# Designs tried in a protein design run: peptides against a protein of PDB entry 8OXM. Part 60

Target 1, 371 residues: chain A of PDB entry 8OXM
Amino acid sequence: FKAEFRLAGGVNLPKIIDCVGSDGKERRQLVKGRDDLRQDAVMQQVFQMCNTLLQRNTETRKRKLTICTYKVVPLSQRSGVLEWCTGTVPIGEFLVNNEDGAHKRYRPNDFSAFQCQKKMMEVQKKSFEEKYEVFMDVCQNFQPVFRYFCMEKFLDPAIWFEKRLAYTRSVATSSIVGYILGLGDRHVQNILINEQSAELVHIDLGVAFEQGKILPTPETVPFRLTRDIVDGMGITGVEGVFRRCCEKTMEVMRNSQETLLTIVEVLLYDPLFDWTMNPLKALYLQQRPEDETELHPTLNADDQECKRNLSDIDQSFNKVAERVLMRLQEKLKGVEEGTVLSVGGQVNLLIQQAIDPKNLSRLFPGWKAWV

## One batch from the design tools (peptide; made by RFdiffusion4, then SolubleMPNN)

Design b1_p11_8_s4 (from b1_p11_8, 5 letters changed)
Fold by OpenDDE base, seed 4:
Structure b1_p11_8_s4 (fold): chain B 371 residues (1-371), chain A 11 residues (1-11)
Amino acid sequence: as target 1 above (371 residues)
Amino acid sequence: KAEAILAEMLS
């Protein structure tokens, strides 16, 4: 290990460390403290499995459909080492950085990211109709710019086209795999884009198995397919390459039903894998700026041994796990809202749900559904 | 079966 470290931004102040391997290669690592990396590690393993399934299928292999993975080594319940995604940037940093974000650079007369956030926070407790109206006003005055990422990074037109295609495939694969695993919407800081490959890396996988639906503000989209995400695909948007890659990914997932169910079942019943949403995690994920003042973490929640009968906890957990497995089986059968859909019908429904401004307007404003 | 599939995918 080198003696020097850098701080990465964020609440937990993760440390970027450089290490020299036994092979003499320098590797960057991110040391996270105060985070449980077990869920990230498990989800990376599930992504590797999905990648194996996608590589075995000729149609998905030819399209190079993969979900990007990173190495995770959990060291404790609150610490671990991540592979540092060198040459990646959070899409949120590129888009809405206060100093030099792409929205400010390319759309200087649009609302600022702060103005958009403020407007959506003001209606957070309002009706769905009021949220929708304000969301539409925000969207009208905050036009997508993510097309400029590939244009800035890839100056050669042939390379630019190939990288835009790689991006579109990466979004498609991660969207469908993310839907199957119930990752839901992804905060713009938790999606990295690789500056060389244009592929997405999903980080901080703390919400899985549709646990986003039980948040104080429930998720209303199957995956993040916001206007900037779509703008990065270029003029075709969600049509053509994206849709076809979603369909081919969904086809592989549905044809791998037994494998996926078996793996998820093992994970759901693993006593070392806490995938359930807890109130503290829910509060952290949807923390309101107004609530910053009073949450002194009195970590002195005494171990009040609420000896809740182990039997009632186990029965409640098992019923949640069974419901997750049943819903996963439905997804893999193409059962949506009690109807069996074709792969194309299911993918179409998911795309429509993900891009619907009514669904997007209902999301937690902190996740910036207008970006 | 599950463990073997997991092991084969983790190897």
Scores: peptide ipSAE 0.000, ipTM 0.464, DockQ to the pose 0.022
Fold by OpenDDE base, seed 1:
Structure b1_p11_8_s4 (fold): chain B 371 residues (1-371), chain A 11 residues (1-11)
Amino acid sequence: as target 1 above (371 residues)
Amino acid sequence: KAEAILAEMLS
């Protein structure tokens, strides 16, 4: 280890450390000291399995459909080491950085990211109709710019075209795999883009198995497919390459039902894998920036009282695990809203749900559904 | 198939 470290920023103050391996290679690592990395580690293993399934299928292999993975080493329930994703940037940093964000650079007369967030926070406790109208006003005055990522990074037209296709394939694969695993919507800081490959890396996998639906503001989309995510695909948007890659990914997932169910069943009943939504975790994930000062002291104390009613907790846990498995089985059968859909029908429904401004307007404003 | 993938994930 080098004696020096850098701060990556954020509430948990993760440390970037440089390590020299026994092979003489320098490797960057992210050390988290106030976070449970077990869920991230488990989800990376599930992604590796999904990649194995995708690589075995001729149609998905030809399209190079993969979900990007990173190395996770959990050290305790509250600490671990991550592979630092060198050559990646959070899409939120590229899009909405206060100094040099793409929205500010390309759309200087649009609303600022702060103005958009303020408008949506003001209506957070209002009706769905009022949220929708304000969301539409925000969207009208905050136009997508993510097309410029590939244009800035890839100046050669042939390379630009191939990288835009790689991005579109990455979004499709991660969206469908993420839907099957119930990752839900993803905060723009928790989606990294690789500056060389244009592929996405999903980090901080603390919400899985549709646990985002039981948050104080429930998730209303199957995955993040916001206007900037779509704009990065270019002029065809969700049509053509994206749709076909979603369909081919979904086909492989549905044809691998038995394997996926068996793996998820083992994970759901693993006593070392806590995937359930804790009320304190739910509050933290949807915390207001204004409320940061009050909740910090209480997270350390009451790990003791939750031990008492083991039997009622276990019965409640088993019923949640069973419901998750049933819902996973439904997804893998193409059962949506009580109807059995074809792969194309299911993928179409999911795309429509993900891009619906009524669904997007109902999301937690902190997750910036207008970006 | 499932068992082999399970073994690879649980190893």
Scores: peptide ipSAE 0.005, ipTM 0.476, DockQ to the pose 0.021
Fold by OpenDDE base, seed 2:
Structure b1_p11_8_s4 (fold): chain B 371 residues (1-371), chain A 11 residues (1-11)
Amino acid sequence: as target 1 above (371 residues)
Amino acid sequence: KAEAILAEMLS
């Protein structure tokens, strides 16, 4: 380790450290304090297993469908080391978090990110109809610009096309894998883009197994497929490459049902893996200051010894675990709302749900559904 | 050694 560290910032002041490996290579690491990285570590292992399944299938292997992973080393219940995603930037930083963000540069006459946020916060406690109307006004005056990421980073037209394709494949793979695992909290800071590969890296995996649906403002989309995410795919949008990559990923997941169920069952009943939503975590996730570009800590509620009778906690936990497994089994069978769908039908439903402005308008304003 | 440095950095 080098003797010097940098602060990444944030409430928990994560430290960026440089280490020299036994191979003589310098590697950046993020040391996160006061955060439980166990969930991230477990989810990274699940992603590696999904990647193994995707590499075994000829159609997904030919498309190079993979979810990007990073190394997580939990050190304690409240500390760990993350592999620093070198050469990545949060999509939110590129789009909206900087004074020189892509929205400001390419759409200087649109609403500012702050104006959009303010408008959506003003209606946060209003009806779904009022939220929808304001969301549509925000969307009309805040047009997508994420196409410019690949255009800025990849000047050669052939490279640009390949990188846009890699981006589209990465979005498709992570969206379907994320949906199967019920990955939530997909705000613009929790999704990094690699500046060299154009692939996405999903970070802060603290909301999984559809626990985002039990937040005070429930998550209403299966994954992030907002207008900027779609704009990064270029002129084809969600059609063609994205849809086909979603279908091929979903096909592999559904054909791997037994393996995925067995793995998730082991994880859900692991006493060292707290995946459940708690009130403090829920409060933290939906009271965040909007301007933090930083890896937000997952608050574990371990400090509230609410002496609930151990028996009632265990029975409640087991019922939630069983419900998660049942819902996972339904997803892997293509059961949506009591109807069995084909892979194409299921993927189509998920895409429609993810792009529906009615669903997007209902999200917590900090999720920035207009981006 | 690495764990001790990490513990010292996290303290």
Scores: peptide ipSAE 0.000, ipTM 0.382, DockQ to the pose 0.032
Fold by OpenDDE base, seed 3:
Structure b1_p11_8_s4 (fold): chain B 371 residues (1-371), chain A 11 residues (1-11)
Amino acid sequence: as target 1 above (371 residues)
Amino acid sequence: KAEAILAEMLS
């Protein structure tokens, strides 16, 4: 280990450490404290399995459809070591950094990211109709700019085109696999972009198996396909390359149903893998600035109520696990809202759900659905 | 097949 460390920023102040391997190579690592990396580690293994399935299929292999993975070593329930994703940036940092974000640089007359967030917070407790109207006003005055990521990083036109294609393929693969696994909490800080490959790296995998739907403000989209995500694909948007890559990914997932169900079943019943949403985690993920003042330490909830009969906890857990497995089986059969869809029909429905401004307007303001 | 893949993931 080098004697020096760097801070990566953020609430948990993760430490970047440089290590020299036995091979004499320097390797950068991220040490997270006060964070449970077990779920991230398990989800990375599932992503590696999905990548293996995608590499076995000729059509997905030819398209280089993969989910970017990172190494996770969980050390405890509150600590672990991550591979540092060198040359990645959060899409939120590129787009909506307060001083030098792409929206401010390319659209200086649009609403600021702060103004957009404020407007959406003001209507957070309002009707769906009022949320939709304010979301449409925000969207009109906050136009997408993510096309400029590839234009800034890749000046050669041939390289630019290749990298935009790599980006579009990465969005498609991660969106479909993320939908199958029920990944939530896809806010702009939990999606990194590689500055060299233009591929996405999904981090903080703590909301899976559709547990985002049981948050105080439920998630209403299958994956992040917001206006900036679409703008990064260029003039074709969701049509052509993105749609075809989604369909080919979904085809491989559906054809791998037995394998995926068996893996997820083992994981859901692993007593060491806590994937369930708890009230404290839900509060942390959707904490309001107003709620900081009323956290009186009156969670002296007596240790006595944790003596819910082990039998009732186990029965409730088993019912949730069974429901997750049933919903996964439905997705892998193309069953949506009681109807069996073709791969193309299912992918079309998911795209429409993900881009619907009515669904986007209902999301928690911290998710930044206008970005 | 699934068991062999599970074994590769658990190894």
Scores: peptide ipSAE 0.006, ipTM 0.486, DockQ to the pose 0.021

## One batch from the design tools (peptide; made by RFdiffusion4, then SolubleMPNN)

Design b1_p12_1_s1 (from b1_p12_1, 8 letters changed)
Fold by OpenDDE base, seed 5:
Structure b1_p12_1_s1 (fold): chain B 371 residues (1-371), chain A 12 residues (1-12)
Amino acid sequence: as target 1 above (371 residues)
Amino acid sequence: MPSIGDLIAAAR
């Protein structure tokens, strides 16, 4: 390891370290403290399995459908090492950076990212109707610009077209795999884009198995398919390539039901894998100041020994695990709201739910549903 | 060279 480190910003101040491998190659790594990377490591293994299933199928292999993965080495319940995703940028950094974000560059007369956030924060505790009205006003005055990512990075028209296709396939694959696994907390800093491949890398996998639905502000969308995400696909939006790639991914997941259920069952009952949402984690996820600067004091985790009897904890855990497995089985059967859907019907419902401004307006403001 | 433990301790 090099003797020097850099800070990556954010509340936990993760450390960027450089190491030289036995092969003489420099590798950047991210060391996180105060964070449980076991869930990230487990979810990366599940993504690798999903990739194996996608590579076995001829139609998904021909389309190069894959979810991007990174290496995670958990070292304790509160620390670990992540592979640095070299040549990636958070989509939030590209879109809504205060200095040079694409919205500011291409839409200088629109609302600023700060104005949008402020407007949505002001209605956070208001009715769903008031949230919807303000969300529609924000959306009208904050128009999507993510099409410019591929235009800036890929100047050759043939390369540009190929990379826009790679992006669209990556969004489709990660959206369906993420939905099946109930992946939440898909805010704009938890999704990276590769500047060379245009593929997405999903990070911070600490909200899975629909645990985002039990947050103080419940998650109301199956995946991130916001206006900028759609704009990056180009003029066809969610139609054509995206929809077909979602359907082909969903076909593979549904046809792999037994394998997926067996592996998720083993993971849910692993006593070393804490996937459940606790109240402190839930508060932390939705009280994060987005501003890099304020070191909020760590709530001392010491005092609330809620001595729940061990037996009541185990019974509550097993009931949650069973419910997660049942819901996973329903998704893999195409059961939505008590109705069995075709692959096309299920994918259509998920797309409609993900783009519905009523669902988007109900999300926590820190999720930035207007981006 | 700092140990991985030292790097983790420094990231706390």
Scores: peptide ipSAE 0.000, ipTM 0.408, DockQ to the pose 0.035
Fold by OpenDDE base, seed 3:
Structure b1_p12_1_s1 (fold): chain B 371 residues (1-371), chain A 12 residues (1-12)
Amino acid sequence: as target 1 above (371 residues)
Amino acid sequence: MPSIGDLIAAAR
């Protein structure tokens, strides 16, 4: 390792370190402290397995359907090393950076990202009808611009077209696999885009197995398919390449049901893998930006009082694990709302749920559903 | 060269 480190910024002040390998190559790494990377590591292994299944199928292999993965090495329950995703940027940084974000550059007369967030925060405790009306007003005055990402990065028309296809395939693959695994917390900072490949990298995998549905503000969409995500696909939007890639991904997942269930079952019953949503994590994920000032809970959680009966905790845990496995089995059978759907029917339902402005308007304002 | 252990200790 080099003797020097850099800070990446943010609340947890992650350390960027440079390592020289035995091959003489420099490799940048991110060291996170005060963060449990075990869930990220487990989910990356599941994504690698999904990629193996996608590579075995001729139709998905020919389409290069893959989820971008990164290396995670958990070092403790509160620290680990991540592979540095070199040449990636958060989609939120590109779209809604306050200084030079694409919305400000291409739509200077639209609402600012701050104005949109403020309007949605004002109605956060209001009716679903009031949230929907304000969300529609925000959407009308905040038009999508993510098409400009590929136009800025890829000046050659043939390269531009290939990269837009790579993007669309990456969105489709990650959306379907993310849905099957119940991946939540897909806000604009948890999705990176590679500036060279146009592929998405999903980070912070701490909300999985539909645990986003038990947040104080429940998640109402199966994956992120917001207006900017769709705008990046170009003029066809969700129709054609995206839909077909979703269907082919879903077909491989459904045909691999036994393998996926066996893997997830082993993970859900691993006593070292805490995937359950706890109240403190739920509060942290949906904290207001204004409340950041006072609650440094020095949770000196004194280890003493959680001698609650191990038997009642185990029974409650097992019932949650069983429900997760049952719901995973339903998804892999194409069972939605008690009805068995074809691959095309299931994919269509998921797309409609993900783009529905009524579902999007109900999300936590920090998720930025208008982006 | 800081060990991985030293980096863990410095991340506590």
Scores: peptide ipSAE 0.000, ipTM 0.438, DockQ to the pose 0.031
Fold by OpenDDE base, seed 2:
Structure b1_p12_1_s1 (fold): chain B 371 residues (1-371), chain A 12 residues (1-12)
Amino acid sequence: as target 1 above (371 residues)
Amino acid sequence: MPSIGDLIAAAR
């Protein structure tokens, strides 16, 4: 390791370190403190398994359907080392950076990202109707620009077209696998885009197994398929390549139900893997000031862990694990809202749920559903 | 090379 480190931005101030491998190559690593990277490590293993399933199927292999993975090494319950995703940028950094974000560059007469956020924060505690109206006003005055990512990075038309397809495939694969695993907290900083491949890298996997639905503001979409995410696909939007890649991914997941259930069962009952939502984690996820204002919550975690009888905690945990497994089994059977759907029907429902402005308007403002 | 302990200590 080099003696110098850099701070990555954000509340936990993760440290960027350079290491020289045994191969003599320099590699950047992210040291995250005050966070449990075990969930990220486990979810990366599940993604690797999903990739193995996708590579075994001829139709998904031909389409190169994969989830981008990174190495995670948990060091303690509150620290670990992440592989630095070299050549990636948060989609939020590209889109809504305060200085030179793509929205400001391409749509200077639209609302600023700050104005959009402020408007949605003002209605956060209001009715769903008021949230919807303000969300529609925000959307009308904040038009998508993510198409420009591929246009800026890939000047050759043939390369541009290939990379736009790679992006669309990456969104499709990660959306369906993310839905099956119940991935939440898919805000614009938790999704990276590779500047060379146009593939997405999902980071901060701390909300899984639909635990986003039990947040103070519940997650109302199966995955991020916001207007900018769709704009990056180009003129076809969610139709054609995206839909077909979702269907082929879902087909492989459903055909692999026994394998997926067995592995998720082992993970859910692993005493070293805490995937449950706790009140402090829920508070942290939905009280993040996105702006750099130093609200140190000196939550003195007074260790009033109420000694809830270990038996009641274990019984509550087991009941949650069983419900997660049952819901996973339903998803893998195509059971949605008590109805058995075909792969195409299920994928269609998920797309409609993900793009519904009523669902999007109900999300926590920090999720930036208008981006 | 900093030990894993030094990295943990630096991450605290």
Scores: peptide ipSAE 0.000, ipTM 0.424, DockQ to the pose 0.032
Fold by OpenDDE base, seed 1:
Structure b1_p12_1_s1 (fold): chain B 371 residues (1-371), chain A 12 residues (1-12)
Amino acid sequence: as target 1 above (371 residues)
Amino acid sequence: MPSIGDLIAAAR
């Protein structure tokens, strides 16, 4: 390791460290403190297994369908080391950076990202109808620009076309795998795009197994398929390449049901892996940026052992794990809302749910469903 | 807590 470190900023002050490997290659790493990286590490292992299944199938292998992974090494319950995703940018940074974001550059007469956020925050406690109307006004005055990512990065038309296809395949694979694992919607800062491959890297996997549905503002989409995400696919949008890649990914996942269930079962019952949503984590994930000042987590672990009988906690946990496994089995059978769907029918339902402006308007405004 | 993305953005 080099003797010097950089601070990445933010509340947890993560440390960027550079390490020279035994191969003489310099590797940047992120040391995160005050955070549990075990869930990220577990989700990366599941993604690696999904990639193995996708590589074994001829149709998904020919399409180069993969979910991007990064190395996570948990060091304790509150610290670990992550691989630095070199050559990636958060899609939120590219799209809605205050200085040089693509929306500001390409659509200077549209609403600012701040105006959109403000309008949606003002209606956060309003009816679904009022949320929908304001969301549609925001969408009308904040038009998608993510097509320009590939146009800026890839000047050669043949390379541009190939990279747009790589992006579309990456979105399709991560959307379906993410749906199966119940990752839900993803904050725009928690989706990285590789500036060389145009592939997505999903980071901060602290919400899995549909735990986003028990947040103070429940998730209403199976995965992030917002207007900018679709715009990055080009003129065909969700049709053609994206849909076909979703169907082929879903086909492999459904045909691998036993393997996926066995892996997830082992993980759900691992006493070292807490995947459940706690109330503090739920509040934290949907905290307002303005409220950052007062919630010092006085995690005074005053272990007031509320001796809630260990039996009642364990029975409650087991019943949640069983429900997660049952829902995973339903997804892998194509059971949606009590109906068995074909792969094409299931993928179509998921796409329609993900792009529905009524569902998007109900999401937590902090996750910027208009981007 | 900043997302890992906010940390990556702030580290740039």
Scores: peptide ipSAE 0.022, ipTM 0.532, DockQ to the pose 0.069; fails the geometry check

